# Designs tried in a protein design run: peptides against a protein of PDB entry 4JHK. Part 1

Scores and structures below are computed, not measured.

Target 1, 212 residues: chain A of PDB entry 4JHK
Amino acid sequence: EDYKIQSFDLETQKLLKTALKDPGSVDLEKVSSVIVDQSLKDQVFSREAGRICYTIVQAEAKQTNGSVFRRNLLNRLQQEFKAREETRKRSTQEWVCLVSFICNIFDYLKVNNMPMVALVHPVYDCLFRLAQSDALKNEEEVDCLVLQLHRIGDQLEKMNVQLMDELFNLLRDGFLLQEDLSSMGRLLLLEILEFRAGGWKLSDTAQKYYYS
Structure headers, positions and changes below count from the first letter of each chain, unless a header shows other numbers.
Peptide ipSAE was made for these designs. It is ipSAE averaged over its two directions, with the distance scale d0 held at 1.0 Angstrom where the peptide's residues are scored. Compare it between designs on one protein only; published cut-offs may not apply.
A fold fails the geometry check if it doesn't show the stated peptide or something in it is severely misdrawn.

## One batch from the design tools (peptide; made by RFdiffusion4, then SolubleMPNN)

Design b1_p14_1_s2
Fold by OpenDDE base, seed 1:
Structure b1_p14_1_s2 (fold): chain B 212 residues (1-212), chain A 14 residues (1-14)
Amino acid sequence: as target 1 above (212 residues)
Amino acid sequence: SLEEEIEKLIEEES
């Protein structure tokens, strides 16, 4: 019911609120752009953005049986995905925000209660990039990788278990063989390896061990 | 390419 949009100016907040209630009365392309732009700046918001996007999609479907918002959102997402390497080069923060946003859209923006098939490979591609040696040495990227796997790993595995196996092979190798991992990075990799091995579950005791 | 495949799939689902 309540959405975390306090970071926007009042005019934009009004725009978003209207989009949530009466999407036909606003420029949905503009709305999608605003959401994507903010998601690329604030990783916390990117989580909320997924929920907001789903709500707008549902509202538009009910009101006009339209999909203008979803189309614009996915088009913008595609553009950002294509430019992901340049984004990473420019700003690690923006890069992890992009990954977070894509993963959250995958998580929330479902069709007939199913993930969009079109997002499966883009999500895996982002996670594989985070699993490369040059990324694993950066705690910010490791944090992002592990966070997303906690959130959507089980869903993503159901879509393609082979890719998940390959991804975790890289993570295992990184944990065992890579020398320039931080202590926290190594700990996080171990945790996520055990998390998947345990059926994407972690006991409270184990959670305290890794995060306390 | 993967990007091209994504474009097609997005269009189909939108």
Scores: peptide ipSAE 0.026, ipTM 0.667, DockQ to the pose 0.774
Fold by OpenDDE base, seed 2:
Structure b1_p14_1_s2 (fold): chain B 212 residues (1-212), chain A 14 residues (1-14)
Amino acid sequence: as target 1 above (212 residues)
Amino acid sequence: SLEEEIEKLIEEES
């Protein structure tokens, strides 16, 4: 598999490559830290990070039956999650990167081919935060919210349909009632409402309409 | 709190 790690320096790239193949030979705490740090800076990488993390977890499990990497990763994730409001205050970009990272970890880091239950509430909490009025007025946050729901909405709903219903109640209210939504933000909310209503599917025609 | 719950759950699955 190819992993997009070109954004790292050569030494770090080597570290990551080694972690992917021979996790027992590297400092997995350091590896997890590097991945999280970069994911908080680059939303695009956060998607790749999920896949990388899953691969390392699997590699370590097979090699040593260990879970050092996963433990360190989740610990760091927990720390960042706890500080999410401060992160949002400091930087919207970092905040949406954090959300993206958490969602991507949820998406990729499966246990027994199932999402980690421990991540369900954190993910929903992040999405609910993005669904608040003060966040919906920010197009960057709306972009993030809608993107994540496109990626993992169906999985999240399977984990807790009640929370999903509540979340979409907020989104409908935002779409209908909030005055300071951007034109694109309102369009995105409408799209995601229709996306879920259609069983988390969107026709190619509709896709072109909303994302042309 | 939610954070406490998350902490416990993460620890259980880590």
Scores: peptide ipSAE 0.027, ipTM 0.659, DockQ to the pose 0.743
Fold by OpenDDE base, seed 3:
Structure b1_p14_1_s2 (fold): chain B 212 residues (1-212), chain A 14 residues (1-14)
Amino acid sequence: as target 1 above (212 residues)
Amino acid sequence: SLEEEIEKLIEEES
């Protein structure tokens, strides 16, 4: 399989490739730290990071029936989650990268083809934070919110429909009532409202209207 | 706290 890890130096690329094939031969704590650090800097990488993490978890389970990598990954994720408000204050870019990473881990790191229950509330907490008025006025945060809902909204709803209803009530109110939204932000909120209403699908005509 | 609850849940699944 091909993984998009060209942004790393050659030494780190080799480390990651080795972890994917023979996780027992590398320091899995170091590997997890490298993946998390890069995911906090590059939102595009966060999706690939989820895929990489899943592969390493499966490889370690098969090789030694161990879970060292997953434990280190989740521990680091929890640390970053706890500090999310400080991260947001320091850098909006790092904050949206954190949200993207958490959502992509939720999407890829499954047990018995099911999402980890422990990640449901943390994901919703992040999305609810993005749905607050002080976040909705920032187009970068709106972009992140809408992107994650496009990627994992249907899965999250299956885990807790009540929280999804509450979240979309906030998005509806933001679209209708908030005055300091950007034109693009308002358009994106309308699109995601229609996306869910259509069963988490968007027609080709609607797709062209919102994104062309 | 919420963070403490999340930590426990994550530890149980890890």
Scores: peptide ipSAE 0.027, ipTM 0.671, DockQ to the pose 0.781
Fold by OpenDDE base, seed 4:
Structure b1_p14_1_s2 (fold): chain B 212 residues (1-212), chain A 14 residues (1-14)
Amino acid sequence: as target 1 above (212 residues)
Amino acid sequence: SLEEEIEKLIEEES
């Protein structure tokens, strides 16, 4: 299986490829740092990062029954999560990359084929932050919010339906009551409300209506 | 704090 790591230099690409196949032969702390750093800069990479992380975790578990990579990854993730408000103030782009990365780790980094319970609240906390009025007025944050809900909303709801209901109450209120939403932002909120109401599925015609 | 609780939970699962 091929991984999209073209954004890294050749030396780093080699490091990542080696980590994927023979994690015991590389510095897994360095590997985790490289992946997190790039994920905080490139939102598109964050989804690929999830797959890469999962593969490295599985490879290390199989090779040595170790969890060095996962430990370093989650520790770094928690550090970034703790500093999320400062990150948001400094850079909206880095903030949405952080949210995207956390959500994709939730999506791909499963334990015993189940999502990590410890990541449920961090994910919801990020999504709730994006659902606040000061965030909903920023189209970049709305884009991120809606994208993550499309990707992991169904899984996240299964983990805690009460929090999902509360989140969507905020989104509904934003759609109906907030005056400084962009036209696209309002449209995206309507779409995601409809998406959940439809069982986290959207028809082809609706897809074209909202995103073409 | 919530962050501290999350940290503990993550460490337990890692």
Scores: peptide ipSAE 0.027, ipTM 0.668, DockQ to the pose 0.755

## One batch from the design tools (peptide; made by RFdiffusion4, then SolubleMPNN)

Design b1_p15_2_s3
Fold by OpenDDE base, seed 1:
Structure b1_p15_2_s3 (fold): chain B 212 residues (1-212), chain A 15 residues (1-15)
Amino acid sequence: as target 1 above (212 residues)
Amino acid sequence: SLEEVEEELKKKLEE
């Protein structure tokens, strides 16, 4: 199976490949750190990271019935989440990468084929932060918000419909009332409002309208 | 178990 790890140096690529096939032969704490670090720098990789992490977790479980990688991964995730406001202050790019990473972990790391309940509130907290007025004026943050809702919105709503209603109230208000939104930002907010209203689906006609 | 790990994480993230 193909994993997008070409952005790493050759030594790290070897480490990751080995972790995917033979996790018991590598330092899984180091592997988790490398994945998280890169996910905070590259939003494209942060999407891939969820799939990679899922594979490593399954491989370790099958090989040794261990959970060393998952434990280290989640510990690091917790640390980054706690520092999310400082991260946002320091770098919008790192902030949206963090949100993307958390959402992708939510999407891929399942417990008994269900989302981890522990990640529900952290994910919503991130999305609510992106829905604040100071974030909605930044197109990079709006892009991130809308992208995550497209990917995991239906799953999140199933976990807590009340929070989703509250979130979309903010998005509606932003669309209608906030004056310093970019044209694209406003368009994206309208699209995601319609997306949810349509049962987290978009018609072909609407798809062409918003993304042509 | 996975459930135990989840609960532990939940407690930590809610701090």
Scores: peptide ipSAE 0.025, ipTM 0.660, DockQ to the pose 0.749
Fold by OpenDDE base, seed 2:
Structure b1_p15_2_s3 (fold): chain B 212 residues (1-212), chain A 15 residues (1-15)
Amino acid sequence: as target 1 above (212 residues)
Amino acid sequence: SLEEVEEELKKKLEE
């Protein structure tokens, strides 16, 4: 498998590659830190990070039946989650990267092909934060919100339909009532409302309408 | 509440 780790220096790339194949031979705490740090800077990488993390988790489990990497990863995730409001105040970019990372970890770190229950509320909490009026006025946050819902919305709904209903009530209200939405933001909200209404599917025609 | 969510996360992620 090919992993997109070109954004790292060569030494770090080697570290990551080794972690993927022989996790017992590297400092897995360092590996987790590097992955999280980069994910907080690059939202595109955060998607790949989920896949990388899952692979390392599986590799370590097979090699030593250990979970050192996962523990370190989740510990760091916990720290970042707790500080999410400060992160948002400091940098919208870092904030949306954090949300993206959490969502992608939720998407990829599955147990028995099921999402981690422990991450359900944290993910929803992040999405609810993005659905607040002060966030909806920021197109970057709306982009993040809609992107995550496209990626993991169906899974999240299966975990807790009530929270999803509440979330989409906020999105509906934002679309209908909030005045300071950007044109694109409003369009994205409408699209995601339609997306869920269609069973988390979008027709080719609709896709072209919203994203062409 | 936010505190409850954080506490839940703390508990579950440490397991």
Scores: peptide ipSAE 0.025, ipTM 0.610, DockQ to the pose 0.159; fails the geometry check
Fold by OpenDDE base, seed 3:
Structure b1_p15_2_s3 (fold): chain B 212 residues (1-212), chain A 15 residues (1-15)
Amino acid sequence: as target 1 above (212 residues)
Amino acid sequence: SLEEVEEELKKKLEE
């Protein structure tokens, strides 16, 4: 398998590759820290990070029936989640990377082929924060919000439809009532509203309209 | 609330 880890130096790439194949031979706390740190800097990598984490978790489980990596990963995630408001204040880019990372972990790090229940509320909390008026006016945050909903919205809805309804009420109100949205932000909100209304699907014609 | 979510996450992630 090809993992997109070219953004790391050669030493770190070697560390990650070793963790993927032989997790017992490396410091898994260090590995988790490296993955989280990079995920907070690169939203594209944060998507790949989910897949990498899943693979390491499986490899460790198979090798030693252990969960050291997962524990370290979740501990770091907990720390970053607690500090999310400070992160947002400091850097919008790091904030959206954090949200992306949490969502991708939710998407990939499943237990018995099911999402971790413990991550449901944290994910919704992040999405609700992005749906507030002070966030909707920032196109970067809208991009993140809409992207995550495209990726995991259907899964999240299955976990809690009431929260999803509440979230989309905010998005609808933002689309209709908020004055300081960018043109693109407004289009993205409309698109995601239609996306959910269509059963988390969008026609090819509509896709071209919104993203051409 | 934020505090409730944070506390819930803390409990669940420590399991």
Scores: peptide ipSAE 0.024, ipTM 0.615, DockQ to the pose 0.112
Fold by OpenDDE base, seed 5:
Parts: sequence; C-alpha cells; structure tokens
Structure b1_p15_2_s3 (fold): chain B 212 residues (1-212), chain A 15 residues (1-15)
Amino acid sequence: as target 1 above (212 residues)
Amino acid sequence: SLEEVEEELKKKLEE
C-alpha cells in the first residue's frame, strides 16, 4: 500500500512509514499528533489521514493487541472538538478542516466493521453547527457540510435517523427562508436535499445538472 | 433546465 505523505519532511515520513509497518517501535502519541496537526491544516489530507489511521490501528492490534494509537488519536480529537467554537472564530479554514477530519475518522476508523458510537454525536454537533444561519451564509462552511453529508450521511442516518431529520429540517429552512446565501451555497443545499431524498444518491439527470 | 428542476424541487419542499 502507498500513502500520500510527501507533504511531511523526510524524518516525519520515516516515522509514519514505520508506524504503518511496525507501530511498536515508534512513539504513537507523536504519530497521532503529527497526523492531527496536518489534518487541521489541509482538508485534502483528511481523507488520507483516515486511511492511515485505520492502517496503524490495525497494525498495532495485530502486533501487540494494543490500542495506544487510537486512544491518543481520539483524545486529541476530543480536545479539538471541545475547542471548536474558538477554532471557528479564529479561522474558518481550520474549522472546516476540523469537521472534515472528525468525519473522516468516523468514516474510516471502524470497530468490528461498525462506526464508533462515541463519534456519532460529535459528528452531528459539527454538522448542526454548519447548518446554523451564521454558517450557511459562508460558502466555505456550506461546501464542508455538503461534502461530509455526501461521504457519510447514509452511515450517520443509520446511527440516528431522528437527528438526521432534524438536521435536514434546518437545511430545508435555510434553503427556503435564508436570504443571504451565496448562489453556490443555495445550489449546494438544494443538491444535498435532493441527494438524501433520493436515498443518498444522485440520479444521472441530477448529476448532469449540478456537476456537468 | 436546472432552473426548472430547482423550482420543482422547491415547490415539493414547501409542501
């Protein structure tokens, strides 16, 4: 397997490669910190980070039956989640990176092929925050919201359909009632409303209209 | 057209 870690310096690349193959020989707390730090800066890396994290978790479980990496990762994630409002105030870019990272960890870091129940509410809390009026007027936040719902919306709904219904009520109201949405933001909200209504998939016709 | 699709969907959502 090949992982996209060229954005790191050579020493860190070596650290990550070793963690992927021989996690017991490295400081897994440091590894988790490096991954989280980069994920908070680069939203594109977030998806790769999820895959890397899953691989390290599996490697450690196989090698030592341990879970040191996962514990450190989730601890750091919880710290960032608690500070999410301050992060949003400081930087919209960092905020959407945080949301993206949390969602990607939810997507990749499975337990017995199931999502971690402990991440369900944190993910929904982030998405609900993005669905508030002050966030919907920011195209960058709408982009993030819609992207995550495309990636993990079906999984989240299976975990709690009531919360998903409530979330989409907010999105519907935003689409119908909010006046200061950007043109692209309004289009994205409409698309995601249709996406869920269609069973978390787009028809060929819809794909053509929205993305061709 | 996209505009027509959006209008139709909007009507459904308002129901």
Scores: peptide ipSAE 0.011, ipTM 0.406, DockQ to the pose 0.015

## One batch from the design tools (peptide; made by RFdiffusion4, then SolubleMPNN)

Design b1_p19_2_s1
Fold by OpenDDE base, seed 2:
Structure b1_p19_2_s1 (fold): chain B 212 residues (1-212), chain A 19 residues (1-19)
Amino acid sequence: as target 1 above (212 residues)
Amino acid sequence: SMDEELERLIEEDIAAFEA
């Protein structure tokens, strides 16, 4: 299986490859740190990071019945989550990367094909933050919000439909009432509203309309 | 607190994973 790790230097690539195959032979704390650090810089990588993390977790569990990597990963995730407001203040880009990372970890780090309950509220908290008026006016944050909802919205709703309803109330209000949305932001909000209304699916026609 | 709850839930999920 191929993993998109070309953005790392050769030494780090080797480290990651070894972690994927023989996690017991590497410093899994370091591996987790590297993955998190890169995920905070590259939103695209955060998706791949989810797959990588899942594979390492499975490999370690199978090899030693250990969970060192997962523990370190989740601890780091928790730390970053706690500091999310400071991160947002410092860099919108890092903030949306953080959200993407948390969402992708939620998406991929499943136990018995079930999402980690521990991540449900943190994910919602991030999405609710993106749904605030000060965030909705920023297209980059709207892009992130809508992207995550496309990826994991259906799963999140299954975990807590009440929170999803509340979230979408904010999005609907933003769409209807907020004046300083970008045209694209407004379009994306409308699209995601329709996406959920359609059972987290859109017709090909609608897809073409919004993304043509 | 929210942080404490997250900590607890993480540990619970880890335990569940290891079981």
Scores: peptide ipSAE 0.026, ipTM 0.634, DockQ to the pose 0.857
Fold by OpenDDE base, seed 1:
Structure b1_p19_2_s1 (fold): chain B 212 residues (1-212), chain A 19 residues (1-19)
Amino acid sequence: as target 1 above (212 residues)
Amino acid sequence: SMDEELERLIEEDIAAFEA
């Protein structure tokens, strides 16, 4: 299987490729650090990072029944999550990358074919932060919020419907009451409200309206 | 604390994955 790792230098690409095939032969702590660092810089990579992480976890489990990579990955994720407000203050771009990464890890790293319980509250905390008035006025943050809800909203709701209801109450209020939303931001909020109301699906008609 | 709970849950999920 091909992985999109062209953004890394050749040495790092080799490291990642080896980790995917023979995780026992590389420093998996270093591998996890490299993946997290790049995911915090490139939101597009974060989706691929989730898939890469899943593959490495599976490969290590199969090869040695070990979990060194996942342990290091989740520990680093926890550290970044704890510092999320500082990250947001420093760089909106890094902040939305962090949210994207956490959501993608939630999406790909499953235990017994279920999302990791440990990530449910951290994901909701990130989404609630994006749903605050000071974040909704920033189109980059709204884009991130709506994208993640499209990707994992149905899974998150299954884990905690009460939190999802509370989140969407904030989004509804933002759509109706907040004056400094961008035109695209307002459109995206309406779209995601309809998306959930339709069972986390968009009709063909709605799809054409919002994206054509 | 929430941080301690997160650490606990991470360890539990890791253990469940290895089982």
Scores: peptide ipSAE 0.028, ipTM 0.630, DockQ to the pose 0.925
Fold by OpenDDE base, seed 3:
Structure b1_p19_2_s1 (fold): chain B 212 residues (1-212), chain A 19 residues (1-19)
Amino acid sequence: as target 1 above (212 residues)
Amino acid sequence: SMDEELERLIEEDIAAFEA
């Protein structure tokens, strides 16, 4: 498999490649730290990070029946999640990267094609935070919210439809009632409302209309 | 299978993450 890790220096790329093939030969704590740190800086990488993490988890399990990497990964994720409000205050960019990362871990780190139940509430907590009025006025946060719902909304709904209904009530209220939304933010909210209403899919024409 | 073993390992880590 080809992994998109060109954003790292050559030494780190080598480290990651080795971890993917022979996780027992590298410091898996360091590997997890590198992946998390980069994911918190680069939202585009966070999606690839999910796939990388899944592969390393599988490789370590197969090689040593170990879980050192996943343990370190989840511990770090938990720490970042707990500090999410402070992160948001410090940097919107880091905050949306954190949300993106946790959502991508949810999306990729599956067992027997099932998502980690432990991540369901943390993911919803992040999405609910993005759906608050103080966040909806920020286009960057709306972009993140809508992007994650496009990626994993259907899966999340299957895990807890009640929370999804509550979330979309907030989004509908934001779309209808909040005055300080950006024009793009309002369009994105409308699109995602229609996306869910359509069974988590839109026609190509509709998608082009909203995202052209 | 590898998937079954991974599932077991994830279940162990789930408790840690939720703690």
Scores: peptide ipSAE 0.027, ipTM 0.660, DockQ to the pose 0.069
Fold by OpenDDE base, seed 4:
Structure b1_p19_2_s1 (fold): chain B 212 residues (1-212), chain A 19 residues (1-19)
Amino acid sequence: as target 1 above (212 residues)
Amino acid sequence: SMDEELERLIEEDIAAFEA
């Protein structure tokens, strides 16, 4: 399989390719760090990173029954999660990349085809943070929130419907009551409200309207 | 705290995966 790693230098690309095929021959801590660092800078790669991480985890498990990569990855994620408020204050872009990355790992890094329970609350915490009034006024944060809910909302709801209900109560209130939303932000909130109400599905026509 | 809980849950998930 081909992976979108052209944004890295040639040495790093080689490192990643080797990790995908022969994880025991490389420093998996370094590999995890490289992936996380790039994911915090590039949302496009963040999406690909989930798939890459899953492949490396599977390769290491098959080769040595080890979990060094996953452990290092999750430890780094935890570290970044703990510092999320500082990250948000420093850079909105890095903050939304962090949220995107955590959500993508939740989406791809499954165990026995099930989401890791350890990631459920951290994901919800990030989404709840994006649903606060001070975040909803920022279109970049609203974009991130809505994007993640489109990607993994149905899975998250299956894990905890009560939290999802609470989250969408905040989104509804934001849509109806918050005055400093951008026009696009308000449209996105409306769209995601309709998306969930429709069973996490929207018609192609509706999607075109909101994202044209 | 949530941070400590996350650490414990991560360890549990790792252990379950290795089993």
Scores: peptide ipSAE 0.025, ipTM 0.643, DockQ to the pose 0.770

Design b1_p19_2_s2
Fold by OpenDDE base, seed 5:
Structure b1_p19_2_s2 (fold): chain B 212 residues (1-212), chain A 19 residues (1-19)
Amino acid sequence: as target 1 above (212 residues)
Amino acid sequence: SEEEELERLIEEDIEAFLK
């Protein structure tokens, strides 16, 4: 199986490949750190990172019945989440990468085929932050918000429909009332409102705007 | 604190994964 890890140097690529096949033979704390660091810089890699992380978790569980990698990964996520406001102030790009990564981990790292309950509120907290007026005016943050809701919105709703209702109340208000949205931002909010209303599927209207 | 609670929940999820 091929994984997209070309953004790393050859030595790190070798480390990751070894972790995927023989996790017991590498420093899994280092592996987790490398993956998180790159995910905070590259949103494209962040999606692949979720798949890589899942594979390593499964490989370690099978090989040694251990969970060293996942523990280190989640601990690092906790640290980054705690510092999320500082990250946002420093760099919008790093902030949306952080949100994307947390959401991707939520999507891929399941426990007994269920989402990690521990990540539900942190994910919602990130999405609620993106739904605030100061964030909605930034198209990059709106892109991130809408992308994550497309990917994991249905799963999140199943975990807590009340929080999802509250989130979408903010999005509706932003769409209708906020004056400093970009044209694309406004369209994205409309699309995601319709997406949920349609059972987490793209509407014909959305398809026309984005793909026709 | 919220961070402490998150840590507890993470550990519980890890334990559930191993079962």
Scores: peptide ipSAE 0.023, ipTM 0.622, DockQ to the pose 0.915
Fold by OpenDDE base, seed 2:
Formats: structure tokens, C-alpha cells, sequence
Structure b1_p19_2_s2 (fold): chain B 212 residues (1-212), chain A 19 residues (1-19)
């Protein structure tokens, strides 16, 4: 499989490739840290990171029956989540990268082929933050919110429909009542409202966009 | 399982933080 790791230097790329194939031969704590760091800087990678992490987790489990990588990854993820408000204040880009990363980890890292329960509330908390008025006026945050809901909204709803209802109440209010939305932001909110109403079903064109 | 135990511990920490 091809993994989008071109944003790393050559040495780090080799490290990641080795982790994917022979995780027992590398420092998996370092690998997890590198992945998280890059995910906070590159939204394209933050999207891909879930797949990479999933592969490493599986490889380590098969090779040594270990979970060092997953443990370190989730620990770092929790640290970043706890600092999410500081991250948002520092950089909107890093904030949306963090949200994207957390959502993709939720999407790919499964326990018994089910989403990790521990990540449900953190993911919702991130999405709720994006749904606040001060965030909805920022197109970059709206883009992130809508993108994540397209990718994992159906899964999240299955985990907690009440929170999803509350989230979409905020989105409807934003769409209808908030006056300082950008034109694109308003269109995106409308689209995601319709998307959920349609049962979280994407058109073929939309699928290519969100899952390419 | 070990995986479930880890998830539980993380969940507890996160819940404590969110309170």
C-alpha cells in the first residue's frame, strides 16, 4: 500500500516505512510522536494518519502481540486534545488538523472492529467546538467540521445519537440565525444538514472528493 | 482484554478532564 508520507524528510520516511513492516525494530514511541507532530501541521497527512496508525497497530500486534504504538499514540492524542483550546488560539490550521487527525483515528482504530468508545466524546467535543458561533464564522473551521461529518458522521451517530442531534441543532441555528457566516460557510452548513437528512449517503462524486 | 483495559483507562481520564 502507498502511504502519503512525502511531507517527511527521507530519514523519517524510512522510519515510518520500517514501522509499517517491522515495528519491533523501531522506537514506536518516537514513531507515534512523529506522526502526531506532522498531523498537526499537514491536514492532508492528518487525514492519512489514521490509516498509517491502523497499519502499524496491526503490524505490531501480529509481530509481537504488543500495543506500544497504540498506547503512545493515544496518550499523545489525549495530551493534544486537552490542549485543543490553546492550539486553536495559536493556529486555526493546527486546530483543524488536530480535529481531522482525531476523527481519522476514530475512523481507523477499532476495538473488536468497533469504534473506540473512549474517543466518542473527544470527537464530539471537537465538533461541538467547531459548531460554536465564533468558529462557524471561520470558513476553515466550517470546512473541517463538514468534512469530518461526511467521513464519520454516520459512525458517530451510531455511538451517540443524542449528541449528534444536539450538534445539528447548533448547525441549523448557525445556518438560520447567524449573520456573519461566509457565503461558502452557509452553503456548507446547508449541505451537511441535507446530508444527514438523507441518511449520510454520499453521491459518487462526493465520495471521490472526501475519500480520495 | 488488554485493549479494553487501555480504552477504559483513557476514557476515565478523558471524562475526568471534561468535568
Amino acid sequence: as target 1 above (212 residues)
Amino acid sequence: SEEEELERLIEEDIEAFLK
Scores: peptide ipSAE 0.034, ipTM 0.691, DockQ to the pose 0.092
Fold by OpenDDE base, seed 4:
Structure b1_p19_2_s2 (fold): chain B 212 residues (1-212), chain A 19 residues (1-19)
Amino acid sequence: as target 1 above (212 residues)
Amino acid sequence: SEEEELERLIEEDIEAFLK
């Protein structure tokens, strides 16, 4: 198994590897905290974190039919979500990492092979926050917004099409009416509007920007 | 509250996961 955990020290790497193979032999609360902490600082890891979390959840379920890790993870996620405005004020980077992490957890942690319903509104709340005028003027936030919609937009829409319509109304208004968007921000908004209109299918532009 | 509702929903999802 290849997991991108090189950013951690050797002791933490060992902890994570053990959690992946034998979750019953480690403190799963500590493991969850480590993963969340790193995900709030590194957006690249945030993506990998979803896969790691999924594997640990499956390993614990198989080993003991337990859910200690998942419970701790989701509890921590809830705490971070509740404090999202304070996080945004403190650090735009940490804020977008938080959004990315929540979206990745939504993407990987399934219940009966379906997205967790509990995460639908929190994800939308984050995306709606990124769609506000004060956030749209920040290219880093726009980039995060568009990236998440590319990754999980189709899944989110299946969970609640009404919220998705409302979100994209805001994005359309931002694109058309907001004057202090960056050139790249405006381009990204246009692209994501077209992306959804095209049935959430990858365009040449999207492939180049996100996967090349 | 919204916080309590989220907690409840998380627990429900966890239970569903274990079934």
Scores: peptide ipSAE 0.023, ipTM 0.623, DockQ to the pose 0.924
Fold by OpenDDE base, seed 1:
Structure b1_p19_2_s2 (fold): chain B 212 residues (1-212), chain A 19 residues (1-19)
Amino acid sequence: as target 1 above (212 residues)
Amino acid sequence: SEEEELERLIEEDIEAFLK
């Protein structure tokens, strides 16, 4: 299977390809660092990163019954999450990449076909931060928020419905009360409110209205 | 703290994954 790793230099591409097939033959700590670094720069890659990480985790587990890659990956993720406010202050782009990455890891890395419990609160914390008034006025942050909820909202709700209710109370209030939302931001909030109300599914009518 | 709890839960999930 092909993976979208063209953004890396040739040596790094070889490293990643080897990690996917023969993880025991490479420095998996280095591999995890490379993936995280790129995911913090490229939101498109962040989606691919989840798939790559899942494959490496499975390959290492099968080959050596090891978990070096996942340990390093999750430790780095924890570090970045801890520093999330500083990241947001430094760069909105890096911040939304971080959120996207955390959400994608949540989506792909599962234990016994269930999301990792350790990631539930970190994901919600990120989404709650995006739901604050100072973030909702930024279309880039709203885009990120709505995208993640489309991808993993149903899974997150199953993990903690109370937090999801609280989150959507903020989104409702933002939609109804906040005056400095962009037109697109307001449309996105309305769409995601309806998306959840419909059981995390868009009706044919809504799909046509928002995406066609 | 939340960070300490996250670390603990990560380790627990890792162990569960390997079983």
Scores: peptide ipSAE 0.023, ipTM 0.625, DockQ to the pose 0.846

